# Designs tried in a protein design run: peptides against a protein of PDB entry 6RO1. Part 108

Target 1, 216 residues: chain A of PDB entry 6RO1
Amino acid sequence: LGKEIEEYIHKPKYCLPFLQPGRLVKVKNEGDDFGWGVVVNFSKKSNVKPNSGELDPLYVVEVLLRCSKESLKNSATEAAKPAKPDEKGEMQVVPVLVHLLSAISSVRLYIPKDLRPVDNRQSVLKSIQEVQKRFPDGIPLLDPIDDMGIQDQGLKKVIQKVEAFEHRMYSHPLHNDPNLETVYTLCEKKAQIAIDIKSAKRELKKARTVLQMDEL

## One batch from the design tools (peptide; made by RFdiffusion4, then SolubleMPNN)

Design b2_p21_3_s1 (from b2_p21_3, 11 letters changed)
Fold by OpenDDE base, seed 4:
Structure b2_p21_3_s1 (fold): chain B 216 residues (1-216), chain A 21 residues (1-21)
Amino acid sequence: as target 1 above (216 residues)
Amino acid sequence: PNARLIEIRIEDGKIIEKEVY
């Protein structure tokens, strides 16, 4: 279900309007989870379909990602790798195919105009980390329907199934299968993350309302 | 498209948020 939603949001026709500089996005590539990065820009590359000779445009988004320092040594021949959990890593601008975006945030950061200096790139990591601290339950996602304006009936049915599944999971704790408990713990953790994102969005809205009320 | 854009700037450890409708 979450992957089915991902299959909609990473489509260029839906996500490109939201790939503005500073947009927080999550990047995954073949088991490599880069986590949250920041959009720098995107480009359209001309591609030719191998079988039809038709022009199939590839969309490449340049994303500022936390990469391993080892990735810098082999940058001419090897794909960038995510920083290890205990590694500081280095923020690098990585060209990423748009379909590798696993999530898009409602958050958009102000980024330095010049990302050539390491310090400017690392300042963006500090900004991401501060956003993560403000959202302990997870960085807020763009709503595919309400924020992204996706009108696809397939997506609406997926969301309805997710909501109905979440509601059933909360209404009927299946207490009796230890192999279900691991799947349920992962699903509950995911559902809790989804609720926590919704609560964090509400708390941010409340905190903004409080901050706006303190500025009024 | 009612893209709820939350522009966040972090200055001096303070988050300055701007909602862009």
Scores: peptide ipSAE 0.066, ipTM 0.694, DockQ to the pose 0.553
Fold by OpenDDE base, seed 3:
Structure b2_p21_3_s1 (fold): chain B 216 residues (1-216), chain A 21 residues (1-21)
Amino acid sequence: as target 1 above (216 residues)
Amino acid sequence: PNARLIEIRIEDGKIIEKEVY
């Protein structure tokens, strides 16, 4: 179910409008989970092979990611590798194919204009860690329907199945597993936070509409 | 420098930015 949602979100036609500099994104390449990084820039690469019609444009996003120090030594010949959980690592700007984005956050950071200094790149890691502290239930995701405007009926059916599955899980806890109650309480808190964010946004829209009506 | 956290949502085709404290 989560993976089926990811298959919609990483499509260029849906995600490109949200890949602004400073956007938090999660990057995963096969077995390599980089976790949360920050968009620096994106580019469209047309692979025009001379003898076959316009190949589908490849989209590359430059993402500031926490990389292992070993991957920096081999950066001329090998792909960047994620820092180990116990490793400090180093923040590097890595070119990432857009389909390797596993998640897109509603959060956008202000980033330093010059990311050449190591200290400027490492300051962004501190900012990501501060965001993670502010969101103990996880960094907030863009809603694929409400935020990304995806109208695909296949995605709507997937989301309805997720919601119906979550509702069934909440309605029929198979076991009084204290871990399950903790997961449910965390999921309910996350759902309530999402509802509270949605309600607060509706209130802010009403307040802004009122302010715009008072300025006319 | 407190990285100003902005939550970006699209409503009615408009980007709504909200500061996340």
Scores: peptide ipSAE 0.049, ipTM 0.661, DockQ to the pose 0.104
Fold by OpenDDE base, seed 2:
Structure b2_p21_3_s1 (fold): chain B 216 residues (1-216), chain A 21 residues (1-21)
Amino acid sequence: as target 1 above (216 residues)
Amino acid sequence: PNARLIEIRIEDGKIIEKEVY
């Protein structure tokens, strides 16, 4: 189901209007999950199909991604690899084929105009991490139908199946399983704790902003 | 540096930019 949705959202016809600079996107290339990155720009390359002579436009999006430092040493010949979980990594602008976008967020970040300095690129990572902290249930996605305006009946059927599955999952009598209630109450408590942490961080940030204004 | 988070919601073909502080 998720993969079937991805097959629609990564189509240039649908996603290009949303690939503005600062848009959060998730990039996955086969086994390499880069996670969330930020769109810098996109370009249309004219490609001629070698067998048909047909113009097949290749869409490339430049995405600021967290890359392994090891992969950057050979950047002229080797594809960038995602940073390991234990690695700090480095934010790099990576040219990505549009079909490698696995998700598009409703969130758009302000990014520095000059991404040449490492510090400017790393500041964007801090911004992504702040977004992730603000959305403990995950970074919000663009709705394929409501936000992206995809009218494809195949996608509508997929969404209806997801909604019907979710509805069945929420309506399932297993909701009365005390073990499932403990898992759901733990998930709801975790969601509530995440909301409470978000509110507490907002208040702490307001208090810190007020304290910084009183020290000036 | 407070990353200015802009939640862009598109409603009725309009981009609604909400600054998420």
Scores: peptide ipSAE 0.078, ipTM 0.695, DockQ to the pose 0.128
Fold by OpenDDE base, seed 1:
Structure b2_p21_3_s1 (fold): chain B 216 residues (1-216), chain A 21 residues (1-21)
Amino acid sequence: as target 1 above (216 residues)
Amino acid sequence: PNARLIEIRIEDGKIIEKEVY
């Protein structure tokens, strides 16, 4: 279910309007989870398929990501690697293919105009960390239907299945079904993503409520 | 419906401006 939602949101047709400078995005490349980064810019590269002559446009987003210091030494020839959890890391502008975006936030940051100085890049990491502190249940996601305007019937069916599953989990105490273990591993991933969508909706509501509390 | 946009301006690790659209 959440991988199925991810397959919609990373499509250029849906995500490009939301890839403005300062947008928070989560980047994952296979085994490499960069976590949350900030969009700097995006570009369309014309690619010609060698066998069909068809124009297959590649979309590249420049994302400010927390990278390992080890990956910086080889940055001329090797792909950037994510910082280890306990590492300070360094913020680098990394060109990312749009299909590697695993999440898009409703949050957009103001970023420094010049990201060439290390201090300006590291200031954006402090900004991401402050946003994470303000959203303890997770950084709020764009709603793929309400915010991104995705009208795909496949996505609507996925969301309906998630909502129906959440409703069943809250309405029945799990006391007696022996087939639960095989359901649990598929449902933990489904429940985590349902929790991520519903936490994002609740936190968007809480963030609106916290703004109303700072105005009182 | 307009996409809910939260614009957050942070300077020195402090939120200085927050707009909700």
Scores: peptide ipSAE 0.034, ipTM 0.699, DockQ to the pose 0.479

Design b2_p21_3_s2 (from b2_p21_3, 10 letters changed)
Fold by OpenDDE base, seed 2:
Structure b2_p21_3_s2 (fold): chain B 216 residues (1-216), chain A 21 residues (1-21)
Amino acid sequence: as target 1 above (216 residues)
Amino acid sequence: PDANLIYVRIEDGKIIIEKKK
């Protein structure tokens, strides 16, 4: 279900309006999880499909991502690699195909206008880390229906299934169902996305409350 | 509170930008 939701949210038709500079996005490329990065810009590239001659526009998002320093030493053609957990890494602007966006946050950061200096890029990492600290249950996601306005019935059905599953999980701790692990793996991804959306909305509300309390 | 953090919420087709005061 999480993958099914992802298939909708990464479609240019739905996500492009939300890819403003400073938007937090999660980037995953196959086995490489970059985690949360920040949108810098996006561009539409005209691509002509070689076989059909049809215009297939490619959408590329420049995302500030935490990259391994080792990957930066190799040629301009090598794909950036995510920083290892124990590595400091370096924040770099990486061109990312839109379909590699696994999540879009409701959070938007102010970013430095000039990202050429390393210190400016690293300051954004500090901001991301601060956001993560404020949202211990995860960075809040855009709701695909309520926030992104996706009207697709397939997505609505997925969300309904997730909500129904969450409701059942809360009402009936399926502690004893051995199929729970398989259902949990699928439903944890789905429920994690829905929980991430609902929890993120609640956490946004709580974070607002906590932020108001810290100002008192 | 990081003054650079903005919460973006869309309500009724409008983007509401909530700047942490």
Scores: peptide ipSAE 0.115, ipTM 0.668, DockQ to the pose 0.135; fails the geometry check
Fold by OpenDDE base, seed 4:
Structure b2_p21_3_s2 (fold): chain B 216 residues (1-216), chain A 21 residues (1-21)
Amino acid sequence: as target 1 above (216 residues)
Amino acid sequence: PDANLIYVRIEDGKIIIEKKK
């Protein structure tokens, strides 16, 4: 269910209005989980589909991400890698394809205007960590329906299933299941994702209306 | 530290911006 929601939120038609500078986003690229980063900028790149010759715009978001220091040495030729859990890492501005956004937060940070200095980038990491401390159950997500304004019936059905599942879990706590914590944590994460996606959808609808006006 | 955090919530089609103290 969480993955199904992600399939909606990372679509440019839904998320672009919410990709303002300072927006917290979660980035995953295949096996690489960068965790939470901060949007710095967004750009539309013209791309031509190789098979159809049709213009397929690529949406690239520059995200300040915690990267491995090892990946910085080869930054000219190699893609940035996430910091290891035991590594301090370094905050870097990484160009990310929008479809690699796994989550969008309702939290937006003020970021330094100049991110060239390491200290300015690392200050943003401290801010992310402070947000994480304030939200022990996880950084709040944009609601895909309420915040992002996603009206897709498929998503609504997913959300309804998540809500129904949550309701059942809360009404019938499996108090004695040793796996309860794992199941509960997974369910809470799914529930939170669902709520967060709904909020994200409402805001995106508003932002999309603005973007469509600029193309006319 | 709180001055840097804006909580954005959309309720009833309105964007609510809360500064969490």
Scores: peptide ipSAE 0.109, ipTM 0.656, DockQ to the pose 0.097; fails the geometry check
Fold by OpenDDE base, seed 1:
Structure b2_p21_3_s2 (fold): chain B 216 residues (1-216), chain A 21 residues (1-21)
Amino acid sequence: as target 1 above (216 residues)
Amino acid sequence: PDANLIYVRIEDGKIIIEKKK
Protein backbone atom coordinates (compact mmCIF):
# COMPACT_ATOMS: atom_id res chain seq x y z
CA LEU B 1 0.00 0.00 0.00
CA GLY B 2 2.86 2.39 0.70
CA LYS B 3 4.32 1.64 -2.72
CA GLU B 4 0.93 2.22 -4.28
CA ILE B 5 0.74 5.65 -2.67
CA GLU B 6 4.30 6.38 -3.80
CA GLU B 7 3.31 5.66 -7.40
CA TYR B 8 0.88 8.56 -7.25
CA ILE B 9 3.06 11.00 -5.30
CA HIS B 10 6.07 10.82 -7.63
CA LYS B 11 4.02 11.62 -10.76
CA PRO B 12 4.95 15.05 -12.15
CA LYS B 13 1.27 15.91 -12.51
CA TYR B 14 0.93 15.83 -8.74
CA CYS B 15 4.33 16.59 -7.21
CA LEU B 16 5.75 19.44 -9.35
CA PRO B 17 3.88 22.22 -7.51
CA PHE B 18 5.56 21.07 -4.28
CA LEU B 19 9.15 20.87 -5.53
CA GLN B 20 10.15 24.34 -4.35
CA PRO B 21 13.71 25.07 -3.22
CA GLY B 22 14.14 23.90 0.37
CA ARG B 23 11.42 21.21 0.28
CA LEU B 24 12.44 18.03 2.10
CA VAL B 25 12.19 14.96 -0.12
CA LYS B 26 13.21 11.33 0.20
CA VAL B 27 15.14 9.79 -2.69
CA LYS B 28 15.41 6.11 -3.56
CA ASN B 29 17.07 4.70 -6.65
CA GLU B 30 16.77 0.94 -7.02
CA GLY B 31 18.76 -0.47 -4.08
CA ASP B 32 20.17 2.93 -3.09
CA ASP B 33 18.34 4.77 -0.32
CA PHE B 34 19.67 8.31 0.02
CA GLY B 35 17.19 9.14 2.77
CA TRP B 36 16.02 12.72 3.22
CA GLY B 37 17.43 15.48 1.06
CA VAL B 38 16.53 19.04 0.13
CA VAL B 39 15.25 20.28 -3.22
CA VAL B 40 17.53 22.90 -4.77
CA ASN B 41 15.91 23.33 -8.18
CA PHE B 42 13.96 21.47 -10.85
CA SER B 43 14.05 21.59 -14.62
CA LYS B 44 11.87 20.40 -17.44
CA LYS B 45 13.82 18.71 -20.20
CA SER B 46 12.33 18.24 -23.61
CA ASN B 47 12.57 14.63 -24.63
CA VAL B 48 11.40 13.35 -27.98
CA LYS B 49 10.12 9.80 -27.99
CA PRO B 50 12.24 8.03 -30.58
CA ASN B 51 9.36 6.00 -32.02
CA SER B 52 6.50 8.51 -32.12
CA GLY B 53 8.28 11.84 -32.29
CA GLU B 54 5.99 12.91 -29.46
CA LEU B 55 7.33 15.28 -26.86
CA ASP B 56 7.73 13.40 -23.59
CA PRO B 57 8.99 15.91 -21.05
CA LEU B 58 11.46 14.63 -18.48
CA TYR B 59 11.50 16.30 -15.11
CA VAL B 60 14.80 16.46 -13.24
CA VAL B 61 15.05 17.73 -9.69
CA GLU B 62 18.38 18.77 -8.20
CA VAL B 63 18.48 17.47 -4.64
CA LEU B 64 21.07 17.93 -1.92
CA LEU B 65 21.83 14.38 -0.81
CA ARG B 66 24.29 12.82 1.59
CA CYS B 67 26.67 10.92 -0.68
CA SER B 68 29.58 8.60 -0.02
CA LYS B 69 33.02 10.13 -0.46
CA GLU B 70 33.98 7.17 -2.61
CA SER B 71 31.24 7.94 -5.11
CA LEU B 72 32.48 11.52 -5.41
CA LYS B 73 35.97 10.35 -6.32
CA ASN B 74 34.59 8.29 -9.13
CA SER B 75 34.37 10.01 -12.50
CA ALA B 76 31.66 12.61 -13.16
CA THR B 77 29.91 9.92 -15.21
CA GLU B 78 29.24 7.58 -12.30
CA ALA B 79 26.02 7.85 -10.36
CA ALA B 80 26.34 9.17 -6.82
CA LYS B 81 25.96 6.58 -4.06
CA PRO B 82 24.39 7.16 -0.64
CA ALA B 83 26.64 7.53 2.37
CA LYS B 84 27.05 4.41 4.49
CA PRO B 85 25.40 4.56 7.94
CA ASP B 86 28.78 4.80 9.69
CA GLU B 87 30.18 7.25 7.16
CA LYS B 88 30.00 11.02 7.54
CA GLY B 89 29.52 11.40 3.82
CA GLU B 90 29.27 14.69 1.98
CA MET B 91 26.25 16.69 0.87
CA GLN B 92 26.16 16.97 -2.92
CA VAL B 93 23.70 18.37 -5.42
CA VAL B 94 22.48 15.35 -7.37
CA PRO B 95 20.21 15.48 -10.41
CA VAL B 96 17.34 13.07 -9.77
CA LEU B 97 14.46 12.01 -11.98
CA VAL B 98 11.21 13.06 -10.30
CA HIS B 99 9.84 9.51 -10.26
CA LEU B 100 12.66 8.55 -7.85
CA LEU B 101 11.12 10.71 -5.10
CA SER B 102 9.68 8.28 -2.56
CA ALA B 103 8.32 10.93 -0.19
CA ILE B 104 7.64 14.66 -0.03
CA SER B 105 7.58 16.50 3.30
CA SER B 106 5.40 19.37 4.44
CA VAL B 107 8.66 20.85 5.77
CA ARG B 108 10.59 23.41 3.77
CA LEU B 109 14.00 24.74 4.80
CA TYR B 110 15.68 28.00 4.02
CA ILE B 111 18.83 27.06 2.14
CA PRO B 112 21.99 29.05 1.39
CA LYS B 113 21.93 30.87 -1.95
CA ASP B 114 25.41 29.57 -2.80
CA LEU B 115 25.77 25.82 -2.35
CA ARG B 116 29.24 25.59 -3.92
CA PRO B 117 31.03 25.86 -0.56
CA VAL B 118 31.12 22.57 1.38
CA ASP B 119 30.28 24.39 4.61
CA ASN B 120 27.03 25.70 3.14
CA ARG B 121 26.02 22.22 1.99
CA GLN B 122 26.92 20.70 5.36
CA SER B 123 24.84 23.36 7.12
CA VAL B 124 21.81 21.98 5.28
CA LEU B 125 22.63 18.50 6.58
CA LYS B 126 22.66 19.89 10.12
CA SER B 127 19.23 21.39 9.49
CA ILE B 128 17.88 18.04 8.23
CA GLN B 129 19.28 16.30 11.30
CA GLU B 130 17.63 18.89 13.54
CA VAL B 131 14.28 18.30 11.82
CA GLN B 132 14.71 14.55 12.33
CA LYS B 133 15.38 15.13 16.03
CA ARG B 134 12.21 17.21 16.34
CA PHE B 135 10.16 14.49 14.67
CA PRO B 136 11.18 11.20 16.33
CA ASP B 137 8.23 9.40 14.69
CA GLY B 138 9.41 10.56 11.26
CA ILE B 139 9.51 13.72 9.19
CA PRO B 140 5.98 14.96 8.40
CA LEU B 141 4.70 14.13 4.92
CA LEU B 142 2.37 15.97 2.60
CA ASP B 143 -1.05 14.37 2.54
CA PRO B 144 -1.73 13.20 -1.02
CA ILE B 145 -5.43 14.06 -0.76
CA ASP B 146 -5.63 17.05 1.56
CA ASP B 147 -2.32 18.74 0.71
CA MET B 148 -1.51 17.55 -2.82
CA GLY B 149 -5.12 17.55 -4.04
CA ILE B 150 -4.95 14.15 -5.77
CA GLN B 151 -8.49 13.21 -6.83
CA ASP B 152 -7.77 9.68 -8.03
CA GLN B 153 -10.33 7.23 -6.62
CA GLY B 154 -7.79 4.42 -6.63
CA LEU B 155 -5.59 6.37 -4.23
CA LYS B 156 -8.55 7.15 -1.96
CA LYS B 157 -9.33 3.44 -1.76
CA VAL B 158 -5.72 2.64 -0.88
CA ILE B 159 -5.72 5.24 1.89
CA GLN B 160 -9.03 3.94 3.23
CA LYS B 161 -7.61 0.43 3.37
CA VAL B 162 -4.55 1.65 5.25
CA GLU B 163 -6.67 3.60 7.72
CA ALA B 164 -8.92 0.60 8.27
CA PHE B 165 -5.88 -1.58 8.81
CA GLU B 166 -4.38 0.85 11.30
CA HIS B 167 -7.67 1.05 13.13
CA ARG B 168 -7.78 -2.73 13.38
CA MET B 169 -4.18 -2.84 14.59
CA TYR B 170 -4.84 -0.36 17.35
CA SER B 171 -8.29 -1.65 18.30
CA HIS B 172 -7.42 -5.33 18.46
CA PRO B 173 -5.68 -6.20 21.74
CA LEU B 174 -3.92 -8.93 19.79
CA HIS B 175 -0.62 -7.20 20.47
CA ASN B 176 0.57 -10.64 21.51
CA ASP B 177 -0.11 -12.62 18.35
CA PRO B 178 3.28 -13.19 16.67
CA ASN B 179 1.48 -14.05 13.43
CA LEU B 180 -0.12 -10.65 13.44
CA GLU B 181 3.31 -9.05 13.76
CA THR B 182 4.44 -10.79 10.57
CA VAL B 183 1.32 -9.78 8.69
CA TYR B 184 1.66 -6.33 10.18
CA THR B 185 5.29 -6.09 9.09
CA LEU B 186 4.32 -6.90 5.52
CA CYS B 187 1.33 -4.61 5.62
CA GLU B 188 3.33 -1.91 7.41
CA LYS B 189 5.94 -1.98 4.67
CA LYS B 190 3.16 -1.50 2.19
CA ALA B 191 1.33 1.00 4.36
CA GLN B 192 4.37 2.81 5.75
CA ILE B 193 3.78 5.91 3.65
CA ALA B 194 0.18 6.18 4.80
CA ILE B 195 1.23 5.61 8.40
CA ASP B 196 3.87 8.26 8.01
CA ILE B 197 1.30 10.67 6.55
CA LYS B 198 -1.07 10.06 9.45
CA SER B 199 1.71 10.44 12.00
CA ALA B 200 2.88 13.56 10.25
CA LYS B 201 -0.61 15.04 10.38
CA ARG B 202 -0.75 14.37 14.10
CA GLU B 203 2.60 16.03 14.66
CA LEU B 204 1.58 19.01 12.53
CA LYS B 205 -1.66 19.27 14.47
CA LYS B 206 0.23 19.10 17.76
CA ALA B 207 2.73 21.66 16.56
CA ARG B 208 -0.07 23.94 15.41
CA THR B 209 -1.85 23.53 18.72
CA VAL B 210 1.33 24.47 20.57
CA LEU B 211 1.71 27.56 18.41
CA GLN B 212 -1.88 28.51 18.99
CA MET B 213 -1.29 28.11 22.69
CA ASP B 214 1.77 30.32 22.48
CA GLU B 215 -0.22 32.95 20.63
CA LEU B 216 -2.96 32.82 23.26
CA PRO A 1 13.27 27.28 17.44
CA ASP A 2 15.16 26.96 14.17
CA ALA A 3 14.39 30.03 12.10
CA ASN A 4 15.34 27.97 9.07
CA LEU A 5 12.36 25.64 9.41
CA ILE A 6 8.90 26.39 8.07
CA TYR A 7 5.80 24.24 7.97
CA VAL A 8 4.09 24.47 4.62
CA ARG A 9 0.60 23.49 3.56
CA ILE A 10 -1.29 24.04 0.36
CA GLU A 11 -4.71 25.60 0.46
CA ASP A 12 -6.61 26.49 -2.72
CA GLY A 13 -3.46 25.90 -4.76
CA LYS A 14 -1.47 28.36 -2.64
CA ILE A 15 1.40 27.60 -0.31
CA ILE A 16 0.62 28.71 3.22
CA ILE A 17 3.14 28.92 6.03
CA GLU A 18 1.50 27.31 9.04
CA LYS A 19 4.40 27.46 11.43
CA LYS A 20 7.89 28.83 11.54
CA LYS A 21 10.17 27.22 14.11
Scores: peptide ipSAE 0.106, ipTM 0.667, DockQ to the pose 0.094; fails the geometry check
Fold by OpenDDE base, seed 5:
Structure b2_p21_3_s2 (fold): chain B 216 residues (1-216), chain A 21 residues (1-21)
Amino acid sequence: as target 1 above (216 residues)
Amino acid sequence: PDANLIYVRIEDGKIIIEKKK
């Protein structure tokens, strides 16, 4: 269910108005979870679909992300990798395709005007960590209906199902409803199918994007 | 640290920036 919501949120027609500098976003690329980062800027790139010749614009968001130091040494040839859990890492501005955004926060940070100095980038990490401390249950998300104004009936149905599930989960002790395991298994299967479809689409798009990033 | 945090709300199609006091 969470993944079904993500499939709406990361669409450019819905998320672009909210990708202002300082917006907190969560970035996930295949198996690489970068966690929460901060939007620096976004750009529209002209792209042509290889099979149809149709214009398919690509949207790239520059996100300040915590990256492994090892990946930075090879940054000329290799994509940035997330910092290991026990690693301090280094904050880097990474160009990210908009469809790789897994979440968008209602929180927006003031960021330094000049992000070239390492100290300025690391100060943003401290700000993210402070936000995380203030929200122990997780950084607040933009509401896709109330905040983002998404009118899609499919999304409304997904949200209603999530709310009904959450209400049932909180109103009934999870242990006593045999249907909860079935709903969890179905949600996990749907989430896994959505992951597999998204990973397959990402692999297809990565094959296209690596070709375009090598030309950037 | 609080001075750098703003909450963005959308009301009536307008983005409202609230500083957490």
Scores: peptide ipSAE 0.102, ipTM 0.661, DockQ to the pose 0.113; fails the geometry check

Design b2_p21_3_s3 (from b2_p21_3, 9 letters changed)
Fold by OpenDDE base, seed 3:
Formats: structure tokens, sequence, C-alpha cells
Structure b2_p21_3_s3 (fold): chain B 216 residues (1-216), chain A 21 residues (1-21)
């Protein structure tokens, strides 16, 4: 179920409109979890499949990611690796294939215009960390239907199954279904989207109230 | 429908959250 939703979200036809500079995204590559990064830019690459004569467009998003300093020393030939939990790491602009995006946030940061200085890149990490502190239950996700406008019937069926399972789980908390963990993780993510929208609205209302008080 | 965008600005240790529709 969570993977099935991810399979829709990472499709270029759905996600590209939301890959604006400053958008928070999660990146995963071959078991490496980079966590939350920030979109800097995206590019369309044309790849000619030799056998089809068709230009299959490959989409690459430049994402500012927390990378291990060790992996950066070998960066001439090796892919960047995520920073270890105990490592400070370094924020680097990494070209990421769009299908490696595991999540897209409703959050969009203001980013420095020049990301060449290390300090400017590290300032974005501080911003991500502050956002994470403000959203203890997780950074808010874009809703694939309500926010991303995905009308795919397959996705609607997945979400309906999740909602029907949520409703059954709330009505029957004693159902030891082994599929509960996977659906709990989705239910938690979707309930978290709804909670995060409510919390973000609440914090926005507080922030506006503070701004209105500072203007008085 | 336009996606709800949450713009987050961090200035002077304050987080400013703006919703744009």
Amino acid sequence: as target 1 above (216 residues)
Amino acid sequence: PKAREIYVRIEDGKIIIEERW
C-alpha cells in the first residue's frame, strides 16, 4: 500500500508540477535513505532508447541532500551516500532521478540564491531541522488526490482500501491482522497528512497572530 | 485545484509559515 502510493507519486506526469525550488522531498536510492532534502532545480534529459527510436524523457531533479563527507571525497566515480546519524555531514546538490523520490512535502522553503558556498548549503540543513522540530509527527506530505490532483482509478482504489481499513481498524481495534502494520504506516501517514495540515494551519494562525501583534 | 503550498521561512530563529492556495 505505501509502496503502491509511492509508485504513483514518483511518476513525472504527477510530481513534476510540484518539483519547484525549495520543495521538501525524500530521496531513497538502493537502500540509502537520504531523508528530507530540498529541490533546487529539475531538468528533462532526452534518452534515445536504441530499440524504440522513441525519446524516453529521463527527468533529473537536483536535490540538496545531507551527504557523508567520506562519499564526497570519492565523488569522481561514486554516488553520494547519506550522512551517518552521528555525522554532521555536508549538504550537497545531488542529481536524483525523479523515480527515487519517496515522498513530496507540502512544505516549500526559501533557499539561498547561491548554493556554491558551503555555509549557504548548511543553512538549508538548519532550516530542514527547524521544520522537523515544528512537525514532530513528521513533515507534512502532499495529498496525492487533493493536492497533486491524481485522478488515477488505481490510486483511488488504494486510498479507498486504506480508508476502509482505517475505518475497520478504528471500529475493531482488536483485529490482529498482520497487514495492520503496513496499513497502520499508511494510516499514520494519511492521518499525519491531515494532522499536519491542521497543525500547519494552527501554526500559521499563530504566526499571523504574532505578525499582527508586531504590526500593532 | 491548486495544491495547498506551505511556505516556510526561517528568519532570526522564528518560523514563518504561509499557506498559499
Scores: peptide ipSAE 0.332, ipTM 0.856, DockQ to the pose 0.522
Fold by OpenDDE base, seed 2:
Structure b2_p21_3_s3 (fold): chain B 216 residues (1-216), chain A 21 residues (1-21)
Amino acid sequence: as target 1 above (216 residues)
Amino acid sequence: PKAREIYVRIEDGKIIIEERW
């Protein structure tokens, strides 16, 4: 279920309109989980399929990611690696194939215009960490249907199954469903979207109240 | 429908959240 939704979201047809500068995205490459990064830009590269001669466009998104310092020493030859949990790491702009985006957030950060200085890149990490503190149950996701406008019937059926499972799970704890973890992760993500909408509205109301109090 | 976007700015250690539709 989570992977099935991911297979729709990472398609260029659906995600490209949402890959604006400052968009929070989650990047995963095989075993390497970079977690949440920030879109800097994207590019369409013309690629020729080696076997068919057909033009197959590659979509590359430049994402500011927390990388291990070790992986940066050989940046010309080695793929960037995610920072270890105990490591501070360094924020680097990494070219990422669009299909490696595992999630897209409704959150867009204001980012520095110049990301060449390390301090500017590290300031974005502080921003991500502050967003994570404000959303303790997870960073809010774009809704594939309501936000991304995906009309695919396969996705709608997956979402309906998730909703029907959520409804059953909230009505009766289905502790014996072997897909419970996958569905909980999706249910948590979707319930989290609803909670995050409510929390973001509360934080907006608080922020407006604070701004109105500072203007008084 | 326009996607809801949450704009986040950090100024002076304060988080400013803006919603745009």
Scores: peptide ipSAE 0.336, ipTM 0.856, DockQ to the pose 0.508; fails the geometry check
Fold by OpenDDE base, seed 1:
Structure b2_p21_3_s3 (fold): chain B 216 residues (1-216), chain A 21 residues (1-21)
Amino acid sequence: as target 1 above (216 residues)
Amino acid sequence: PKAREIYVRIEDGKIIIEERW
């Protein structure tokens, strides 16, 4: 279910309109989880399929990601690696294939106009960390239907199954289905999305109330 | 419908959160 939603949201057809500069996105490449980064820009590259001669457009997003300083020493030949949890790391602009976006946030940051200075890039990390502090339940995600406008019937069926399962899980202690664990990890991700949207709405209401109190 | 966007700005150590529709 969370993976099934990911398979829709990372498609260029759906995500490109939301890849504006400053958009928070989560990047994962195989075993490398970069966590949350910030979109700088995107580009369409023309690629030709070697066997069909068909144009297969590649979409590349430049994402400001927290990278390991060790991986930056070999930056000419090696792919950037994510910073270790205990490492400060360094924010770098990394070209990322659009299908490596595991999540897209409703949050859009104001970013410095010039990201060439290290201090400007590191200021964006501080911004991400402050956003994470304001959203303790997680950074709010775009709703794939309501926000992203995905009309795919497969996705709608997945969402309906999750909602029906959540409703059943709250109404009956389901004891015995071994497929529950896979559905639980998937329901936790969607419940997390729904909680994140509700939490985001509450924290925005609080933040707006604080801003209104400072104007009063 | 336009997606709800949450704009976040940090100024002088304060976080400013704005909603745009």
Scores: peptide ipSAE 0.336, ipTM 0.857, DockQ to the pose 0.541; fails the geometry check
Fold by OpenDDE base, seed 4:
Structure b2_p21_3_s3 (fold): chain B 216 residues (1-216), chain A 21 residues (1-21)
Amino acid sequence: as target 1 above (216 residues)
Amino acid sequence: PKAREIYVRIEDGKIIIEERW
């Protein structure tokens, strides 16, 4: 279910309008989870399909990501690796294929115009961390339907199934069925995405309330 | 529908959140 939503969100036809500079995005490449980064820009590259000779445009988004310092030393030929949880890492602008975006936030940061200085890049990490502190239940996601305007009936059915599944999961106490544990670990990860959407909507409502209080 | 955009500015350790519709 979460993956099924991701399959819509990462499609260029849906996500490109939201890949503005400063947009928070989550980047995952196979086993490498970079977590939340910030869009710097995107580019359309002409690609030729090797088998058909057809022009298939590749969309590359430059994302400011927290990278391992070790991966940067070998950067002439090797892809950047995510920073370890215990590592400070370094924020780097990484070219990412648009299909590697696992999530898009409703949050858009102000970013420095010049990201060449390391201090400017690290300031953006501080900004991400401060946003994460304000959203303990997770950084708010763009709603695929309400925000992204995706009208696909398949997606609507997926979301309805997620919501109905969450409602059932909260309404029924988890019975210790061992076949349910494998479904539950998959469903907890899936429910976590929808909880993250719902919780992010709540924390956004709280953050609005706090900001309205700070503007008074 | 216009996407809800949340602009987050961090100034002096304060988060300024601006919502734009």
Scores: peptide ipSAE 0.335, ipTM 0.860, DockQ to the pose 0.565; fails the geometry check

